# Ledger of designs, part 235: peptides against a protein of PDB entry 4Z63

Target 1, 334 residues: chain A of PDB entry 4Z63
Amino acid sequence: LCLGMNDLTGNIPEDLFHLKRLNLLGIQENRLSGSLSREIRNLSSLVRLDVSWNLFSGEIPDVFDELPQLKFFLGQTNGFIGGIPKSLANSPSLNLLNLRNNSLSGRLMLNCTAMIALNSLDLGTNRFNGRLPENLPDCKRLKNVNLARNTFHGQVPESFKNFESLSYFSLSNSSLANISSALGILQHCKNLTTLVLTLNFHGEALPDDSSLHFEKLKVLVVANCRLTGSMPRWLSSSNELQLLDLSWNRLTGAIPSWIGDFKALFYLDLSNNSFTGEIPKSLTKLESLTSRNISVNEPSPDFPFFMKRNESARALQYNQIFGFPPTIELGHNN

## One batch from the design tools (peptide; made by RFdiffusion4, then SolubleMPNN)

Design b2_p24_2_s4 (from b2_p24_2, 12 letters changed)
Fold by OpenDDE base, seed 3:
Structure b2_p24_2_s4 (fold): chain B 334 residues (1-334), chain A 24 residues (1-24)
Amino acid sequence: as target 1 above (334 residues)
Amino acid sequence: VKEEAEAFREKAEELAEQENLMFA
C-alpha cells in the first residue's frame, strides 16, 4: 500500500493494521501526526515501512520483534523522541534504518551482533549524545553510516580500525576531537570511499603524515574545522579522489602541483583558507573539469553532502556527488 | 533534484538487491 506524497492528515486508520499480508506500507510525505501506533506489530508480513516526511511524534514503538521480515524502515523527518527501541536495535532482518532529522536522544546503542543484515544507517540530525558506539564494526554488513549533526563528544573509537564494511561515513558536526587519531584509525577501513568530517576538530592541525593512506578514497570533506597546517602529502596517494573540500580552514602554504594529478577530481574547494603562492598550472589540465561529459561511471555514493559556501548561507544540500558541477573554488585565500 | 533521502534509499535498495543476488 503506497499512499505517499499526498496531503493526508491525522492518524493512520486502525483498520490499516489489520492487513496481515501487507509487505509494503508507504505513507511518506504527508501530514500524518500523533504517535506511530503500536498496532504496526500486526503487520507481520511487512518488508518495508516508510513513514518519512510526516508529523509523527512520541517514541517509536518497541514492536520490531513482531516484524521478522522488515528490511527497510524509513522514518526520516518526523518528530520522534526517545531512543531507538530495543527490538529495532536488535532486528536481524533490517537492512536499512533511516531516522534522520528527528529528535531522538540519549546514547546511541545498537546490538550489532544481532543486526546481521544492517547495511545502511542514517541517524543524522538527531539529539544523540555521549560517545560513538564502539561496537558499530560488529555490524559486519554496515557500509553506509550517517551520524552527522549529533553530539558525539570524544574521539573515533579504536575499534573502527576493524570496520571493513564501511564505505560511506559522515560524522559532520558531531563535536568530535583528535583528527590525527580519527584519520589514523579510518585509514584501516579498506572499503572507505567517502569520508565527511566537516565541523569537527576545531582548531586542530591537519596531520601531514606520509604513512596515512586511503587507497579507495573518492570523497573527502573536512570543511569548517579551522584546521591548521598545509595540504597533506598523504592525500596524493588517493588516486581515485573525485571530490575534495577543505574549505573554511586555516590551511597555509602553497597548493601543491600534485593536486592536478587526480584524473577523476571534478570538485575542488580550498576556499576560505590561508593558502599562498601561485595556482598550480596542473589544475588547468584536470580532464574531469575540461570534459563536459563527466562520465561518472562509478555510482557516486548517493548520500547527502552539505556544503556551506558562506558562513551566513544555509548549507547547500547536495544529493549526489555526480550532480555537482565541475568546480574549482579557491576564493578567499590570503 | 531527487531528495537526498531518495538517493540514500535507492543506493541502499541497490546494495540490498546486490546482496540478495550474491546469496541467492
Scores: peptide ipSAE 0.015, ipTM 0.548, DockQ to the pose 0.033
Fold by OpenDDE base, seed 2:
Structure b2_p24_2_s4 (fold): chain B 334 residues (1-334), chain A 24 residues (1-24)
Amino acid sequence: as target 1 above (334 residues)
Amino acid sequence: VKEEAEAFREKAEELAEQENLMFA
């Protein structure tokens, strides 16, 4: 049953929960309000639940133990409060959990040993506090993780050295500290292709440790951290780099010539730093900027990226990394 | 000082909107 993208108001009719054979309930993008009924438990055949973009409030009901086939739960952009229900945090069937842009709070706790199917987790823009869950690497299929815009004070857990499934990771604006430790840990994530660390590590030094290596890194966004230091030499070994944003830091020194050696680099933002010297001639040789046909054959992370072209312009949303126009932004380095 | 703080806030808000949109 798909009733999304309407102006439906009020609560879900209780009789809808009598549909025991319902595999898909999509009621997203409405004005549905009140609590999400516990009677969802009656939808024992449910595979997909989409209640996103509504006015739901209260706690998410702890009924997911009665939904053994549920693979997709989309609840983003609601007013949900409380924590992740225990039954949801233990769901062995769940592949995707999206609860972004809610008012969920407390410590983030997932039973990753039970969540054997979880591959995508979006909990961005909530009120989670405490530390990052040390057991996230135990979610053996967890590939995509958004934990941005929460209050995860402290450091990236050492356990994340073992986060082999991790491919897309956003921790933007999560009050993280110790970038040196974070990078030192995350370099062990062999499948890590996208790393967003924007608005963390305020005023720290960007490590220039040549021992750091991110083999599969395609997207690095570490903007607006007020980071000191220079362009990190270790980044030169990330031969697959496609997008680099180090804007709004306090990086100094010359832009190194090796930045032009990135064959796939189509977006570079080094703006609003303190870089000096000449623009490397190698930047003019970036094949990705000269060739109009960037074959976007790789699945873009489900992470939209945003580009602000001008300080006065609204950030342009790009739902795909590859939606970015080829860009070199070196402005405001004086 | 104020301009840097405002630019930082605007960029924080933009990045904040970005994070909202990254998984939307």
Scores: peptide ipSAE 0.015, ipTM 0.579, DockQ to the pose 0.088; fails the geometry check
Fold by OpenDDE base, seed 5:
Structure b2_p24_2_s4 (fold): chain B 334 residues (1-334), chain A 24 residues (1-24)
Amino acid sequence: as target 1 above (334 residues)
Amino acid sequence: VKEEAEAFREKAEELAEQENLMFA
């Protein structure tokens, strides 16, 4: 049953929850309000539940143990409060959980040992506090993780060295500290292609440790950290780099010539730093900027890329990195 | 200093909105 993108108001009729054969309930992009009914437990055949972009409030009901086939739960952009219910945090069937842009709070806890099918987790823009959950690497299929815009004080857990499934990771604006430790840990994530760490590590030094290596890194965004140091030499070994944003830091020294050796680099933002010297001539030879036909392997379409162009009021939702126009931003380095 | 702090906030809000759109 798909009722999305309407002007539906009020609550879901209780009789709808008698549809025991219902595999898909999509009621997204409405004005539905009140609590999400506990009677969703009666939808025992449910595979997909989309309640996103509504006015739902209260706690998410703890009934997911009665939904053994549920693979997709989308609840982004609501007024949900409380924590992730225990049955949801233990769901063995769930592949995707999106609860971005809610008012969820408390310590983030997932039973990753039970959540054997979880591949995508979006909990960005909530009120989670405490530390990052150390057991996230136990979610053996978890590839996409957005935890941005929460209050995860402290450091990236050492356990994340074992996060082999991790491909897409955003921790932007989460009050993280110790960039050297974070990079030292996350370099062990052999499948990591996208790393977003913007608005963390305030005033720290960007490590220039040549022992750091990100084998499959395609996207690195570490903007607005006021980081000191220079362009890190370890980044030159990330031959698959497609997007680099180090804008709004305090980076100094020259832009190195090796920045032009990235054959797939189509987006570079080094603006609002303190770089000096000449613009490397190698940047003018970037094949990705000169050739229309570079098949940039799209990051997972499920991983959100955010680029706000100053001039376009609509933040271009880059569902795909391909949505980013070829860009070099080197402004405001004087 | 103030302009840099405002521009930092605006870029932070921009990046914040971008991240909300990335995962939408």
Scores: peptide ipSAE 0.030, ipTM 0.699, DockQ to the pose 0.108; fails the geometry check
Fold by OpenDDE base, seed 4:
Structure b2_p24_2_s4 (fold): chain B 334 residues (1-334), chain A 24 residues (1-24)
Amino acid sequence: as target 1 above (334 residues)
Amino acid sequence: VKEEAEAFREKAEELAEQENLMFA
């Protein structure tokens, strides 16, 4: 049953929960309100539940143990409170969990040893607090993780050295500290292609340790951290780099010529720093800016990227990295 | 110093608003 993108109001009719053979319930993009009914437990054949973009409130019901076939739960943009229900945090069938833009709170706890199928987790823009869960790497299929805009104090856990499945990771605006430790840990994530760390590490030094290596890094966004230092030499070894945003830091020194050696780099934002010297001539050799047909067919993270072109312009949402226009931003440097 | 703090706040608010707009 798909009833998304309407102006439906009120609660879900109770009789809907008698549909024991229902595989898909999509009621997204409505004005449905109140608590999500516990009677969802009766939908024992449910594979996909989409309740996103509604006015649901209260706690998410702890009924997911009665939904053994549930692969997709989308609840983003609601008013859900409390934590992740225990049955949801232990779901062996769940592939994707999206609860972004809610009011979920407390410590983030997932039983990753039970969540054997989890591949995408979006919990961005919630009220989770405490530390990042050390056991996330135990989610052996977890590739996409958005934890942005929560309050995760402290450092990236050492256990994330073992996060082999991790491909897309956003921790933007999560009150993280110690960028040196974070990068030192995350470099061990062999499949990491997208890393977003914007609005963390306030006033720290960007490490220039040549021992750091991100082999598969395609997207690095570390904007608005007030980071000090220079362009990091270790980044020059990330030959697959496509998007670099280090804007709104306090980076100094020259823009190095090796930036022009990135064959796939199509978006560069170094604006609002304290870079000096000449613009490297090598930037004019970026093949990605000269060739019309870069069909980059790469998997994109399920979490969106943001670009603001002008102060007066609305932020453009890009669901795919490839949606970014070829750009060089070097403005507001001294 | 104040201008950097305001620009940082504005961009943080813009990033927050962009994140809110992506989620709105």
Scores: peptide ipSAE 0.018, ipTM 0.615, DockQ to the pose 0.070; fails the geometry check

Design b2_p24_3_s1 (from b2_p24_3, 12 letters changed)
Fold by OpenDDE base, seed 3:
Structure b2_p24_3_s1 (fold): chain B 334 residues (1-334), chain A 24 residues (1-24)
Amino acid sequence: as target 1 above (334 residues)
Amino acid sequence: SQGSSWITTVREDDSQLDKPVFLP
């Protein structure tokens, strides 16, 4: 049953929960309000539940043990409060959990040993606090992780060295500290292609340790951290780099010539730093800016990217990294 | 002043939204 993208109001009719053969319930992008009924437990054949973009409130009901076939739960952009219910945090069937842009709070706890099918987790823009869950690497299929805009004080856990499934990771604006430790840990994530760390590590030094290596890194976003230092030499070994944003830092020195050696680099933002010297001539030779045929058939992260061009402007949502216009921003360097 | 282009995975506006705002 797909009723998304309407102007439906009120509560879900109780009779809907009698549909025991229902595999898909999509009621997204409506004005449905109140609590999400516990009676969803009666939808025992449910594979996909999409309640996103509504006005739901209260706690998410702890009934996911009665939904043994549920693979997709989308609840982003609601008013949900409390934590992730225990049955959801232990779901062996769940592939994708999206609860971005809610009011969920407390410590983030997932039973990753039970969540054997989880491949995508979006909990961005919530009120989770405490530390990052050390057991996330135990989610052996977890590829896409957005935990941005929570309050995860402290450092990236050492256990994330073993996060082999991790491909897309966002921790933007999560009160993280120790960028050197974070990068030192995350370099061990062999499948990591997208790393977003914007609005963390306030005033720290960007490490220039040549021992750091991100082999498959395509997207690096570490903007607005007030980071000191220079363009890191270790980044030159990330030959697949497509998008680099280090804007709004305090980086100094010259922009190195190797920045133009990235054949796939189509988006570069080094604006609002303290870079000096000449613009490398190699930047004018970036093939990605001259060739329209960057058929990057790469899987994009499930979480959206947002670009804000101006402080007063609304952030533009990009569902695909390749949706970003080819850009070189070097403005406001002093 | 955070006046220039930045990339994040989350809308700034979403963090201030006490209520779900539909994208137009």
Scores: peptide ipSAE 0.020, ipTM 0.621, DockQ to the pose 0.299
Fold by OpenDDE base, seed 1:
Structure b2_p24_3_s1 (fold): chain B 334 residues (1-334), chain A 24 residues (1-24)
Amino acid sequence: as target 1 above (334 residues)
Amino acid sequence: SQGSSWITTVREDDSQLDKPVFLP
């Protein structure tokens, strides 16, 4: 049953929960309000639940133990409060959980040992506090993780060295500290292609440690951190780099010539720094900007990107990395 | 000018229900 993108109001009729053979319920992009009914438990055949973009409030019901076929739960952009229900945090069937842009709070706890099918987690823009869950690497299929805009004080856990499944990771605006430790840990994530760390590490030095290596890194975003230092030499070894945003930092020195050697680099933002010297001539030879054949079919994170232009402007949403226009921004380096 | 932008993975706007402008 797909009723998305309407002007439906009120609550879900209780009689809907008598549809025991229902595999898909999509009621997204409505004005549905009230609590999400516990009677969802009666939808024992449910594979996909999409309640996103509504006005739901209260706690998410702890009934996911009665939904053994549930693979997809999309609840983003609601008013949900409380924590992740225990049954949801232990769901062995769940592949994708999206609860971005809610008011969920407390410590983030997932039973990753039980969540054997979880491959995508979006909990961005919530009120989770405390530390990052050290056991996330135990979610052996977890590839996509957005935990941005929560209050995860402290450092990236050392256990994340073992996060082999991790491909796409965002911790943007999560009150993280110690960028040197974070990069030192995350470099061990062998499948990491996308790393977003914007609005963290305020005023720290960007490490220029030649021992750092991100072999498969395609997207690096560390914007608006007020980072000091220079363009990091270790980044030159990330030969697959497609998108680099280091804007709104306090980086100094010259833009190195190796920045133009990235064959796949189509988006570069180094704006609003303190770079000096000449623009490298190698930037004028970026193959990605001269050749029309950018492979658009590359995997992208499940979480969207947002380009924020200013405090008053609506953020532009990009669902795919290749949705970004080919860009070289070097402005405001005076 | 794009020179005043940065990339994030979250909407910083506190308006929980702001429909994104999807760029194609």
Scores: peptide ipSAE 0.289, ipTM 0.711, DockQ to the pose 0.386; fails the geometry check
Fold by OpenDDE base, seed 4:
Structure b2_p24_3_s1 (fold): chain B 334 residues (1-334), chain A 24 residues (1-24)
Amino acid sequence: as target 1 above (334 residues)
Amino acid sequence: SQGSSWITTVREDDSQLDKPVFLP
């Protein structure tokens, strides 16, 4: 049953929950309000539940133990409060959980040992607090993780050295500290292609440790951190780099010539730093800007990217990195 | 003038995007 993209109001009719054979319930992009009914438990054949972009409130009902086939739960852009219900946090069938842009709170707790099928987690823009859950790497299929815009005080857990499945990770604006530790840990995530750390680590030094290595890194965004230091030499070994944003920091020194050696680099923003010297001539040799025949194998996170070019500009949403125009921004370096 | 800034949230929704903190 697909009723998305309408002007439906009120709550879900109770009789809908008698549909025991229903595999898909999509009621997204409506004006549905009130609590999400516990009677969802009656939809025992449910594979996909999309209640996103509504006015639902209250706690998410703890009924997911009665939904053994549920693979997709989309509840983004609602008014849900409380925590992730225990049955949802223990769901062995769930592949994708999207609860972004709610009012969920408390400590983030998932039973990753039970959540054997979880591959995508979007909990961005909530009110989770405390530390990042140390057991996230136990979610052995977890590839996409958005935890941005929560309050995860402290450091990236040491356990994330074992987060082999991690490919796309956003922690933007999550009150994280110790960028040196974070990068030192996350370099062990051998499948990591996309790393977004904007608005963390305020005023810290960007590490220039030559022992750091991100082999598969395609997208690095560490903007608006007030980071000090220079362009990190370890980044030169990330040969697959496609997008680099280090804008709005306090980076100094020269822009190194090796930045032009990235064959796939099509988006570079180093603006609003304190870089000095000449613009490297090697930037004119970027193959991505000169060749029409470059096939870029782009990362495909299950979460979009947002970019603003200036304070007054509307934020642009990009579901894929390909959506970004080829760009070199070196402005405001004085 | 202010340069580019990434919004802090990965959103599939019209929710309040974190206002980028623009540094002078």
Scores: peptide ipSAE 0.021, ipTM 0.634, DockQ to the pose 0.197; fails the geometry check
Fold by OpenDDE base, seed 5:
Structure b2_p24_3_s1 (fold): chain B 334 residues (1-334), chain A 24 residues (1-24)
Amino acid sequence: as target 1 above (334 residues)
Amino acid sequence: SQGSSWITTVREDDSQLDKPVFLP
């Protein structure tokens, strides 16, 4: 049953929860309000639940132990409060959890040993506090993780060295510290292709450690961190790099010639830094900008990207990495 | 010129009800 993209108001009719054979319930993009009913437990055949973009409030009901077939739960852009209910945090069937842009709070706790099917987790823009969960790497299929805009004070856990399933990771604006430790840990994530760390590590030095290596890194975004240092030499070994945003830092020195050796690099933003010297001639030879044959079929994160133009403007949403226009931005360096 | 922009994975000004502006 799909009732999304309407102007439906009020609560879900209770009789809807008598549909024991219902596999898909989509009521997204409405004006539904109140608490999400506990009677969802009666939908024992439910595979997909989408309640996103509504006015739901209160706690998410702890009934997911009665939903053994639930693979997809989308609840983004609501007013949910409290924590992730225990039954949801222990769901063995759940593949995707999206609760971005809610008011969820407390410590983030997931029983990753039980969540054997979890592939995608989006909890961005919530009120989670404390430290990053050390046991996230125990979610052996967890590929997509957005934890941005939460208050995860401290450092990336050492356990994330073992996060082999991790491919797409965002921690933007999460009050993280120690970029050297974070990169030193995350380099061990052999499947990591997308790393977004914008608005963290305020005023720290970007490490120029030649021992750092990100073999499969395609997207690196570390913008607006006020980072000091120079273009890191270790990045030159990431031969698959497609998108680099280091804008709004305090990086100095020359832009190195190896930046033009990235055959797949189509988006480069080094603006609002303190780079000096000449623009490398190698940038004029970037194959991705001269040949229109960028393979559009590359896997993208399940979470969207946003381009923020200024503090007051609405961010533009990009659902795919290749939705970004081919860009070389070197402005505002002095 | 995009000289005043940066990339993130969240809306920094997320009002819970703001529909994202999708670029085509």
Scores: peptide ipSAE 0.276, ipTM 0.712, DockQ to the pose 0.378

